# Designs tried in a protein design run: peptides against a protein of PDB entry 5T59. Part 14

Target 1, 112 residues: chain A of PDB entry 5T59
Amino acid sequence: TTPTMQSTSLLTEHLGYPPISLVDDIINAVNEIMYKCTNAMEKYLMQRNIIGKKDFSDEIKIGTAKLESLLENSVDKNFDKLELYVLRNILSIPSDLLEENRFRLLHHEKLV
Target 2, 90 residues: chain B of PDB entry 5T59
Amino acid sequence: EHIRFQRLVQVCNKALEESIRKLQSWEKIHECFPNYGQTREGIENLTVCQQQVIKLWSNLSRVEFDAIFHERSIEEKLNQLDDLINKARS

## One batch from the design tools (peptide; aimed at target 1 D24 L82 R88, target 2 Q10)

Design b1_p12_8_s3 (made by RFdiffusion4, then SolubleMPNN; from b1_p12_8 with E6A W10Y E11K)
Fold by OpenDDE base, seed 2:
Structure b1_p12_8_s3 (fold): chain B 112 residues (1-112), chain C 90 residues (1-90), chain A 12 residues (1-12)
Amino acid sequence: as target 1 above (112 residues)
Amino acid sequence: as target 2 above (90 residues)
Amino acid sequence: RVDLSAPLDYKV
């Protein structure tokens, strides 16, 4: 099931930040890493673009762009799954604890 | 008893591994450079490039994700969450 | 080994 507003609020209080913020950090990081990787690949090959007096610069640019697209698609797919899993299962409060009496425990722990 | 942080690390690793899988395929790499890859020197360059980018991916992800986890104190917070849940169920 | 669809807690 999807996280409830209550769960989000309680977790935000516990974490000191909304659960989604952690996921956002992860997603932003992997995106940055992804483009650093593809950029590095392009740069490496572009420094080696001439073979036998033939310039392969255009092919390298196109090819690297294709690889970037492949990586983007894979990152999107896998980290969308990650986001869903993390928010639903890891950064979540079991339904049996989303009761009035259980909320007391969470608040009590914070106040102590 | 503490399970959430371990699972977080596992799913992060899984996502990273699956994401880079396509770049680990030599066939896919070569297909993107059909003429360049027909030269001996081109093949050599692509081989090194593939190895380097995979290493870069691994190293950067390790460093950045560890930094995030530290900055967010997520291990501690998830352990505390586990403890709270276990306490409530006892 | 890690199934992203598998719940961490059955009650979650």
Scores: peptide ipSAE 0.056, ipTM 0.932, DockQ to the pose 0.079
OpenDDE base, seeds 1, 3, 4, 5: peptide ipSAE 0.051, 0.054, 0.052, 0.047; ipTM 0.931, 0.932, 0.932, 0.929

Design b1_p12_8_s4 (made by RFdiffusion4, then SolubleMPNN; from b1_p12_8 with E6A W10F V12I)
Fold by OpenDDE base, seed 2:
Structure b1_p12_8_s4 (fold): chain B 112 residues (1-112), chain C 90 residues (1-90), chain A 12 residues (1-12)
Amino acid sequence: as target 1 above (112 residues)
Amino acid sequence: as target 2 above (90 residues)
Amino acid sequence: RVDLSAPLDFEI
């Protein structure tokens, strides 16, 4: 099940930030890393684009773009799964504990 | 007793590993450079490139994810969450 | 935090 508003609020209070913020950080980071990797690949190969007096620049550009697309698709797929898992199973409060007593406990801990 | 942070690390690692899997395939790499990869020198370059990008992926992700976890104090927060839940159930 | 915007290249 999806996280409830109550769960989100309680976790936000506990974490000091909304749970989604952590996921956003992770997603943003991996995306940046992804493009760093593909850029590095292209740059490396473009520095080695001529073999036997033949210029492979066009093929390299197309090829690296294809690899980038493959990586993008894989990242999207796997980190979408990650997002769901984290929000539902890690940054979550069991439904049976989403009661007044649990809420009191969180406030008590915060005030101590 | 503390399980959530461990799970976070595991799922992050899994996502990273699965994401880079296609680039670990030499066949897929070679397919993207059909003519370049028919040359000896091209094959050598692609081989090094593949190795380097995988290394870069691993290193950058390790550094950045650890930084995020630190900045968000997520290990501590998740441990506390585990404790709170356990306490509530006792 | 490491600056990922900085240029990186493969080692040779």
Scores: peptide ipSAE 0.058, ipTM 0.923, DockQ to the pose 0.024
OpenDDE base, seeds 1, 3, 4, 5: peptide ipSAE 0.050, 0.047, 0.031, 0.033; ipTM 0.923, 0.930, 0.928, 0.928; seed 5 fails the geometry check

## One batch from the design tools (peptide; aimed at target 1 D80 Y85, target 2 K14)

Design b2_p13_1 (made by RFdiffusion4)
Pose (drawn by RFdiffusion4):
Structure b2_p13_1 (pose): chain A 112 residues (1-112), chain B 90 residues (1-90), chain P 13 residues (1-13)
Amino acid sequence: as target 1 above (112 residues)
Amino acid sequence: as target 2 above (90 residues)
Amino acid sequence: SEEKIEEAEELFS
């Protein structure tokens, strides 16, 4: 289903937070991990940048950064599809409920 | 009958597996370090990275998401939502 | 935007 304002309004009430807030926590979380990994990888190599008698410090900075940007694209790509696949299929509303009052059951849930 | 939360786990894991796939390929890894990878020690060091970074990637994301799913009780809110739409359709 | 929705459905299916 395609998201609607009633679903956003109702699901915000059922969840206690807007449906997108969960998606924010995920995207924000994986980005932090992405940089934590690349930074950890660069330092592992920089203290191993000299093999034999040559210094590969330049190649490592370029390589670690050249990898980081490829994840920034792949992650932004794959987690946008998640931002879409969730708001359309998981935090989702059928027609059976907004055609004939979903408000009954949510109000019914909070009380009885 | 509880089907929506397991989906949330499936879609998260699916996004992560695709997010890291290019790093599982030794080829693309060596492309970023062509001269450095032509040394024995360089090959050994790069192997230690991709295998550890992947493990770090999998572990950090596994722990946080399980935590996020806890702080927002999403497994319950979705189980309540799954079994609630059924009661409505009935 | 419609292609992204279709890709998201294929990917996560």

Design b2_p13_1_s1 (made by RFdiffusion4, then SolubleMPNN; from b2_p13_1, 6 letters changed)
Fold by OpenDDE base, seed 1:
Structure b2_p13_1_s1 (fold): chain B 112 residues (1-112), chain C 90 residues (1-90), chain A 13 residues (1-13)
Amino acid sequence: as target 1 above (112 residues)
Amino acid sequence: as target 2 above (90 residues)
Amino acid sequence: REKEIEEADKFFS
C-alpha cells in the first residue's frame, strides 16, 4: 500500500518538506558512513600490509572489497525495508483523518 | 501519547544493527583474508580492525542521524502529528 | 510489492 497523494501533501505541509526527504537524508547518511568505514578498514590494513617478509597488499585490497560489497548489500536490504516502514507507519496519516471533516481540521489547525 | 518518534529511532537502530551484523562475524572477516589471517600479526590486525570499524559505524551513525533529526525537527513534528491524530479521534 | 511491505512490517515489529 503506497501512501496517497493527499497524505503526502498533508505531511509535506506539516513537516515543511516531503516525507521522502527525511528518508533520503537517512539513506544518504548511511551510505556515506558505510564508505567511510570500508575506507578506514582498507587504510588500516594497508598500513599493516607487510607481515615478516611477505606483502599482503593484494589480498587486503580484494578482501576489503569483498567486505564492502557485503556491507553494501546489507545496507541496501535493510534500509529499503526502513523506507517502506517509515513512509507507511511513521510518516503517515490515518485514513480517518483523510476524511473531509478531519482533513479540514488539520488544515484549520495549521492556518489558525 | 507520543509514539512515532520513538518508533523512528527504533527502526533506524534496527536497520543499522542488522546492516553491520555480518561484519560482526569473525568468520566472515577471516574468510576475506585467508592468508593474511593465518599469521599472528594478521589476526591481531584484523581483530583490531573489526572492532574499530564497528565502533566507527556506531559513532558516525549516532552523530549523523541525530544531526538529521535535529535539522528536520522530526521529534517535534512527529509529536505534533501524534497530538493532532489523538485530538481528531477524541 | 505487498510481500516486501509485509516483510518490512514484520522485520521492525
Scores: peptide ipSAE 0.557, ipTM 0.948, DockQ to the pose 0.775
OpenDDE base, seeds 2, 3, 4, 5: peptide ipSAE 0.553, 0.540, 0.547, 0.540; ipTM 0.947, 0.947, 0.947, 0.947

Design b2_p13_1_s2 (made by RFdiffusion4, then SolubleMPNN; from b2_p13_1, 5 letters changed)
Fold by OpenDDE base, seed 4:
Structure b2_p13_1_s2 (fold): chain B 112 residues (1-112), chain C 90 residues (1-90), chain A 13 residues (1-13)
Amino acid sequence: as target 1 above (112 residues)
Amino acid sequence: as target 2 above (90 residues)
Amino acid sequence: REKEIEEAEKFFS
């Protein structure tokens, strides 16, 4: 199931930030990296757009755009999965610790 | 004992590897540049470009993700979480 | 979206 409000609150207290914030950082980073890579690729090829007497600029622009789209789709798919896994299995509190008599453990340990 | 941070790293690496997999295909690269890739010089340029972009992807990811993990102190926090869970179950 | 979660877990396992 989706993380509960209680779990989110406890983890936020422990981490000092909401769990989703870490995932957001990761996703934002990979998106930035993705566009840096595609931009670098386009620039590299555009500096080499003339072969013989033929100008391949248009083909390069179209081709790099296609590769960008391909990478975008793959990043989106894989990091959506990552988000689900991280929030459920890594940044999570086991159900036994969320019971009424046990969920105070994180708070208690932080204060003591 | 401490497992969560290791899992985080593994999952990140897996997602990164799978994301770049299609760009590692020469056939896919060449298909995007059908005429350019028919020239000797074009093939050479595409080959270097492919290699460089893959390296850039790997290097940038390592640097940026490590920075995030450090800024969020996530290894320490996840280790503490593991310890708390283990203590509670003892 | 429980199915998606299951798929993600399988993918990273």
Scores: peptide ipSAE 0.498, ipTM 0.945, DockQ to the pose 0.704
OpenDDE base, seeds 1, 2, 3, 5: peptide ipSAE 0.498, 0.491, 0.468, 0.489; ipTM 0.945, 0.945, 0.944, 0.945

Design b2_p13_1_s3 (made by RFdiffusion4, then SolubleMPNN; from b2_p13_1, 4 letters changed)
Fold by OpenDDE base, seed 2:
Structure b2_p13_1_s3 (fold): chain B 112 residues (1-112), chain C 90 residues (1-90), chain A 13 residues (1-13)
Amino acid sequence: as target 1 above (112 residues)
Amino acid sequence: as target 2 above (90 residues)
Amino acid sequence: REEEIEEADEFFS
């Protein structure tokens, strides 16, 4: 069930920001963290790229890129699910309350 | 009584844990470095690297998500939402 | 995307 315009408006008023903004913050943060992690991994291994007489720089770059791709796919999958779940089940107003003009209650509580 | 914020934290933790699961697999790590991982030093470096990146993931996510939750006052707002909903149903 | 919603609910339940 997609959030209704009414639900979004009420939640925006309550939160002080649209519900999607919180999800955006979370997703942006995990993406930033993801690239910091992969960058750190590459840097760590690249500082240790030579073993004996062999330079493994190319293999390290390719390998870390593969791991980054794997992580990206996993992050996308899991946080897409998170977005759906949060907006539907956490940042949501039950439909029965919307039908009973929940709008009045929220306004009343804020005015009191 | 207050359930939404707890659920938010749980969902975030679950998503973070599942996202890093593949990097927790030594086999998958080793497969990305087939020749490097055939050396003793390479294995040692990969082992330390794997441990460090997982720790970094955990630490950064904790700090950043807590900051988001604080900046958005989401615990307070979700608790208030729970209260409003419960009041309306009473 | 009802299927995706169902999967998300199951995943986090």
Scores: peptide ipSAE 0.492, ipTM 0.945, DockQ to the pose 0.786
OpenDDE base, seeds 1, 3, 4, 5: peptide ipSAE 0.491, 0.476, 0.305, 0.484; ipTM 0.945, 0.944, 0.936, 0.945

Design b2_p13_1_s4 (made by RFdiffusion4, then SolubleMPNN; from b2_p13_1, 4 letters changed)
Fold by OpenDDE base, seed 5:
Structure b2_p13_1_s4 (fold): chain B 112 residues (1-112), chain C 90 residues (1-90), chain A 13 residues (1-13)
Amino acid sequence: as target 1 above (112 residues)
Amino acid sequence: as target 2 above (90 residues)
Amino acid sequence: KEEEIKEAEEFFS
């Protein structure tokens, strides 16, 4: 289930930013890293594209593109799971503390 | 006592490991370069390339994720959250 | 999303 508005507000106050922002940073970072890795692979192989008298440039371009797609699919799948887990279990407030009396106590401790 | 930050690190590592798993397969790498990989020199190049990419993946992820955690002060914040929850339940 | 959440929890357990 989606985090409650109440928990999001409390966590935002505590963190100084919305919980989703951390997840966004993580996902953006891994996407950047993914691109850097695939780009590095292509460049490395393109510098070694000729073996004997044959030019493998076209095959290298197609092959690296396939690997990029493979990696992208895996990243998307695994980090979608990560997002759900983090927001549900790590960046979360237990339901018993979201009760009226407990909610006030949390606010009081932050403001005092 | 403090558990949330440790869990965050664990799930990040697992996601990273599972994401790169397919690139660790030589068979999958070779399938993408069927003719290039039939040459001795091609095999050598692909082997080095595979190793370097996996290493790059590991190094970049470590540096970037640590930077994120630092900028967001997430260890401190999650520890404080654990403390608040434990205090409320005492 | 409940099934997805369950799968995620099982995956990272």
Scores: peptide ipSAE 0.339, ipTM 0.938, DockQ to the pose 0.733
OpenDDE base, seeds 1, 2, 3, 4: peptide ipSAE 0.335, 0.323, 0.234, 0.328; ipTM 0.938, 0.937, 0.931, 0.937

Design b2_p13_2 (made by RFdiffusion4)
Pose (drawn by RFdiffusion4):
Structure b2_p13_2 (pose): chain A 112 residues (1-112), chain B 90 residues (1-90), chain P 13 residues (1-13)
Amino acid sequence: as target 1 above (112 residues)
Amino acid sequence: as target 2 above (90 residues)
Amino acid sequence: FEEEWEELEEELE
């Protein structure tokens, strides 16, 4: 189902937060991990940048950054589909409820 | 009957697995370090990275998301939503 | 599931 304002309004009330806030926590979280991993990998190699008698510091900075940017694309790609797949299929509304008052059951839930 | 939350776990894991796949390939890893990877110690060091980075990737994401799912009680909100639409359709 | 996921990829493209 395609998202609507009633679903956003109703689900915001049921959840206590807008449906997108959960998606923000996920994207923001994975990004922090992505950089935490790359930074950890660069330092592991920089203290191992000299093998034998040659210094590969330049190659490592370029390699670690060349990898980081490839995840920035793949992650932004794969988590946007998540941003979509969730708001359409998980935090979702059928027609049975907004055609004939979903308001009854949510109000009924908060009370009885 | 509780089916929506397990989906949220499936879609999260699905997104992560696809997010890291290019790093599971030794080829693309060596492409970023061609000269460095042509040394024995370089090959050993790069192997320690991709296997540890993947483990770190999996662990950090697994812990946070389980935490995010807790701070927002999403497993319950969705279980309440799954069993609620059923009561409505009935 | 995988088919729906691929459809999203195509929509984004």

Design b2_p13_2_s1 (made by RFdiffusion4, then SolubleMPNN; from b2_p13_2, 5 letters changed)
Fold by OpenDDE base, seed 3:
Structure b2_p13_2_s1 (fold): chain B 112 residues (1-112), chain C 90 residues (1-90), chain A 13 residues (1-13)
Amino acid sequence: as target 1 above (112 residues)
Amino acid sequence: as target 2 above (90 residues)
Amino acid sequence: MDEEWEEIDKELE
């Protein structure tokens, strides 16, 4: 299930930021890392593009692009799973505690 | 008693591991460089490259994720959340 | 976690 407005507001108050902000940081970080990795790979191989008398530059460019695409797809899929899990199971408040009496208790405890 | 931060670390590791899994396959790497990988030097270069990329992936992700967790104070906040929930249930 | 991962996988399909 998706987070409720109550959960989001309570968690935002507790964290000092919206729960989604943490997920955004993580996803942005892994995307940056991903392109650093693929760029490093391309540069490494392009520095070694000639073997014997044959230039493999074109093959290297195509090959690294394929690997980048493969990694992009995998990152997208796996971190979509991560996002769902974090928001539903980690940065969440159990539904039974969102009742009026318990909701007030949690809010009070956070303010004290 | 404190379980949420542990879960966060676990799911991050799982996502990272599954994301890089296909690059850990030599066959998958070789398929992208069919002619280059038929040379001795090419195989050597690809082997080193594969190892370096995986290592870079692991190291950068560890450093960056730890920085995020620190900046967001997420371990402390999640522990407090666990405590609040447990207290409300008692 | 692994079981949860599989569950999440099902939800995304």
Scores: peptide ipSAE 0.426, ipTM 0.941, DockQ to the pose 0.769
OpenDDE base, seeds 1, 2, 4, 5: peptide ipSAE 0.424, 0.421, 0.408, 0.425; ipTM 0.941, 0.941, 0.943, 0.941

Design b2_p13_2_s2 (made by RFdiffusion4, then SolubleMPNN; from b2_p13_2, 4 letters changed)
Fold by OpenDDE base, seed 3:
Structure b2_p13_2_s2 (fold): chain B 112 residues (1-112), chain C 90 residues (1-90), chain A 13 residues (1-13)
Amino acid sequence: as target 1 above (112 residues)
Amino acid sequence: as target 2 above (90 residues)
Amino acid sequence: MDEEWEEIDEELE
């Protein structure tokens, strides 16, 4: 199930930021890391593009692009899973505690 | 008693591991460089490159994710959340 | 976690 407005507001108050902000940080970080990795790979191989008398520059560029695409697809899929799990199961408040009396209790405890 | 931060670390590790899994396959790497990988030097270069990329992936993710967790104080906040929930149920 | 991961996979399909 998706987070409720009540859960979001309570968690935002508790965290000092919306829960989604944490996920955004994580996803932005892994995307940056991903491109650093693929860029490093391309540069490493391009410095070693000539073997014997043959220049493999074109093959290296195409090959690294393929690997980048592969990694992009994998990152997208796996971190979509992560996002769902974090928002639903980690940064969440059990539904039974969102009832009137318990909701007030949790809010009170956070303010005290 | 405190379980949410552990879950966060676990799911982050899982996502990172599954994301890099295909790059850990030598066959997959070699397929991208079919002629380059038919040379001795090419194989050596690809081997080193593969290892370096995996290490870079692991090291950068650890450093960056730890920084995020620290900046967001997420361990403390999740522990407090666990405590609040447990207290409400008692 | 592994079971949860599989469950998430099912939800995303």
Scores: peptide ipSAE 0.402, ipTM 0.940, DockQ to the pose 0.765
OpenDDE base, seeds 1, 2, 4, 5: peptide ipSAE 0.396, 0.396, 0.389, 0.400; ipTM 0.940, 0.940, 0.939, 0.940

Design b2_p13_2_s3 (made by RFdiffusion4, then SolubleMPNN; from b2_p13_2, 5 letters changed)
Fold by OpenDDE base, seed 2:
Structure b2_p13_2_s3 (fold): chain B 112 residues (1-112), chain C 90 residues (1-90), chain A 13 residues (1-13)
Amino acid sequence: as target 1 above (112 residues)
Amino acid sequence: as target 2 above (90 residues)
Amino acid sequence: MDEEWKKIEEELE
């Protein structure tokens, strides 16, 4: 289920930042890494674009673009899953502890 | 006792592994370079390129994710969260 | 982890 407002508030207080911020950092990082990888691939092949008397520059550009798109789709899909997993199973407070009595106990333990 | 940080590392590794899986397929790589890959030199270049990209992916992700985890103090915070939850249930 | 991941996969697809 989607995290509650109470859960988000408690976790934000505990972490010092909203839980989603960690996920954002992870996603931003992998996106940066992704483009570094695809850029490196293109540059590597473009330095080796001529074989014999034939120039494969156009094919290399198109091919690397296709691979980039493929990787983008895969990253988006898998890190969407990661986001849900992290927010539901890692950065989460069990529902039974969000009840009034348990909520107070958790707050008290944190403040002590 | 402390399980959340372990889960975080595991899910990050899984997402990274699944994301790069298609680039690990030689067939998919070759399909993107149909004429280039019909040459001996092209095949050699693509092979090296594929290996280097996968290594770069692995190395960069390890370094960057570890940096994030450190900057966010997430291991400590998740351990504390585990402790708080366990205490509340005891 | 695998079980929860599978559930998420089924939910998103």
Scores: peptide ipSAE 0.558, ipTM 0.947, DockQ to the pose 0.819
OpenDDE base, seeds 1, 3, 4, 5: peptide ipSAE 0.553, 0.555, 0.553, 0.557; ipTM 0.947, 0.947, 0.947, 0.947

Design b2_p13_2_s4 (made by RFdiffusion4, then SolubleMPNN; from b2_p13_2, 6 letters changed)
Fold by OpenDDE base, seed 5:
Structure b2_p13_2_s4 (fold): chain B 112 residues (1-112), chain C 90 residues (1-90), chain A 13 residues (1-13)
Amino acid sequence: as target 1 above (112 residues)
Amino acid sequence: as target 2 above (90 residues)
Amino acid sequence: LDKEWEEIDKELE
């Protein structure tokens, strides 16, 4: 189920921005955070790459890349769910209020 | 009366928690560093690293999401939306 | 939330 053009228009007018813009901000933020976390992990371990005169730099680079990929996949899946939930259940107008009379009332309240 | 913003916070937390869940698994962490994790020092370093990443994830997400919510005035807007809907149904 | 989340999870599978 996709939001109607009517609901998107009304919400855009109410919010001052399209509903999807909020979701975009959230997704962009979590992506940035994700890479900051994986970068910090790599840097931390790379500063501790030598143990018992053995250099583990290559293993650390490969390992951190694998964890990054794992996190990327999880973020993508869960925030796709978030997007759908937000647009359906939070940034939405009930169908009964999209009827002609109720629609007019909601629009009028915004303008007054 | 006001429920939408609460739901927004809840679903954000849900997505964040589910996203980091696999990194909370020591087994998955260790599998990525099979030889490094065979050393005492390696295990110690990985343990600290895992804990720090989880904390960083939580702290950064809180700060950044709060900033987004503030910039978008989303709590106020969602409360107003709740009020409008309730008024229309009364 | 959990119920709705699971429903969405199934839908996106």
Scores: peptide ipSAE 0.481, ipTM 0.947, DockQ to the pose 0.796
OpenDDE base, seeds 1, 2, 3, 4: peptide ipSAE 0.469, 0.476, 0.472, 0.461; ipTM 0.947, 0.947, 0.947, 0.947

Design b2_p13_3 (made by RFdiffusion4)
Pose (drawn by RFdiffusion4):
Structure b2_p13_3 (pose): chain A 112 residues (1-112), chain B 90 residues (1-90), chain P 13 residues (1-13)
Amino acid sequence: as target 1 above (112 residues)
Amino acid sequence: as target 2 above (90 residues)
Amino acid sequence: SLDEEWEELEEEL
């Protein structure tokens, strides 16, 4: 289903937070991990940048950064589909409920 | 009958697996370090990276998301939502 | 099923 304002309004009430807030926590979380990994990988190699008698410091900075940017694209790509797949199929509303008052059951849930 | 939360786990894991796939390929890894990878020690060091970075990627994401799913009780909110739409359709 | 819906999203984007 396509998201609507009632679903955003109702799901915000059921969840206690807007549906997008969960998606923010996920995207924001994985980005932090992405950089944490690349930074960890660069330092592992920089203290191993000299093999034999040659210094590969330049190649490592370029390589670690050349990898980081490829994840920035792939992650931004794959987690936007998540942002979409979730708001359409998981935090989702059918027609059975907004055609004939979903408000009854949510109000009914919070009380009885 | 509780089907929506397992989906949330499936879509998260799905996004992560596709997010890291280009790093599982030794080829693209060596392309970023062509000269460095032509040394024995370089090959050994790069192997230690991709295998550890992947493990770090999997672990950090696994722990946080399980935590996020806890701080927001999403497993319950969705289980309440799954079994609630069924009561409505009935 | 999930793979098909996921590919549809890829094409949509």

Design b2_p13_3_s1 (made by RFdiffusion4, then SolubleMPNN; from b2_p13_3 with S1D E11K)
Fold by OpenDDE base, seed 3:
Structure b2_p13_3_s1 (fold): chain B 112 residues (1-112), chain C 90 residues (1-90), chain A 13 residues (1-13)
Amino acid sequence: as target 1 above (112 residues)
Amino acid sequence: as target 2 above (90 residues)
Amino acid sequence: DLDEEWEELEKEL
């Protein structure tokens, strides 16, 4: 289930930012890291592209591109799961506490 | 009593580990470089490259995620959230 | 258990 507006507003007040902002930071970071890794791999191998008298530059470029695609697909899937998990189970308020009386209590505690 | 931040760390590690899993397979690496990997030097280069990439992935993710957690004060905020919830239930 | 929860999420995506 998706978070309610009530939960989002309460968490935003508590955190000082919307819950989704944390997830966005994480996803942006891993994407940057991913391309740094694949770029490093390509550069390393391209510096070692000649073995004997044969130039493997084309094979290296194609191969690293394949690995990049593989990693991209995996990152996308796993961090979609992460997003769902974080918003549902970590940055969440139990439904039983979103009742009128308990909602006021949580809000009051934040203000005191 | 405080459980949410621990869960956050765990799920981040899980996502990172699962994302890099296929690159940890030598067979997957070798398949991408079928002719290069038939040479002795090629195998050596691919081996080093694989190890370096995995280390880079691990190190960069640790540093960057810790920085995010610090900047967002997420451990403190999640602990406070746990406390608020527990207090409301008592 | 996170591993179990992780597999459940896969079914939703």
Scores: peptide ipSAE 0.647, ipTM 0.952, DockQ to the pose 0.817
OpenDDE base, seeds 1, 2, 4, 5: peptide ipSAE 0.646, 0.646, 0.646, 0.647; ipTM 0.952, 0.952, 0.952, 0.952

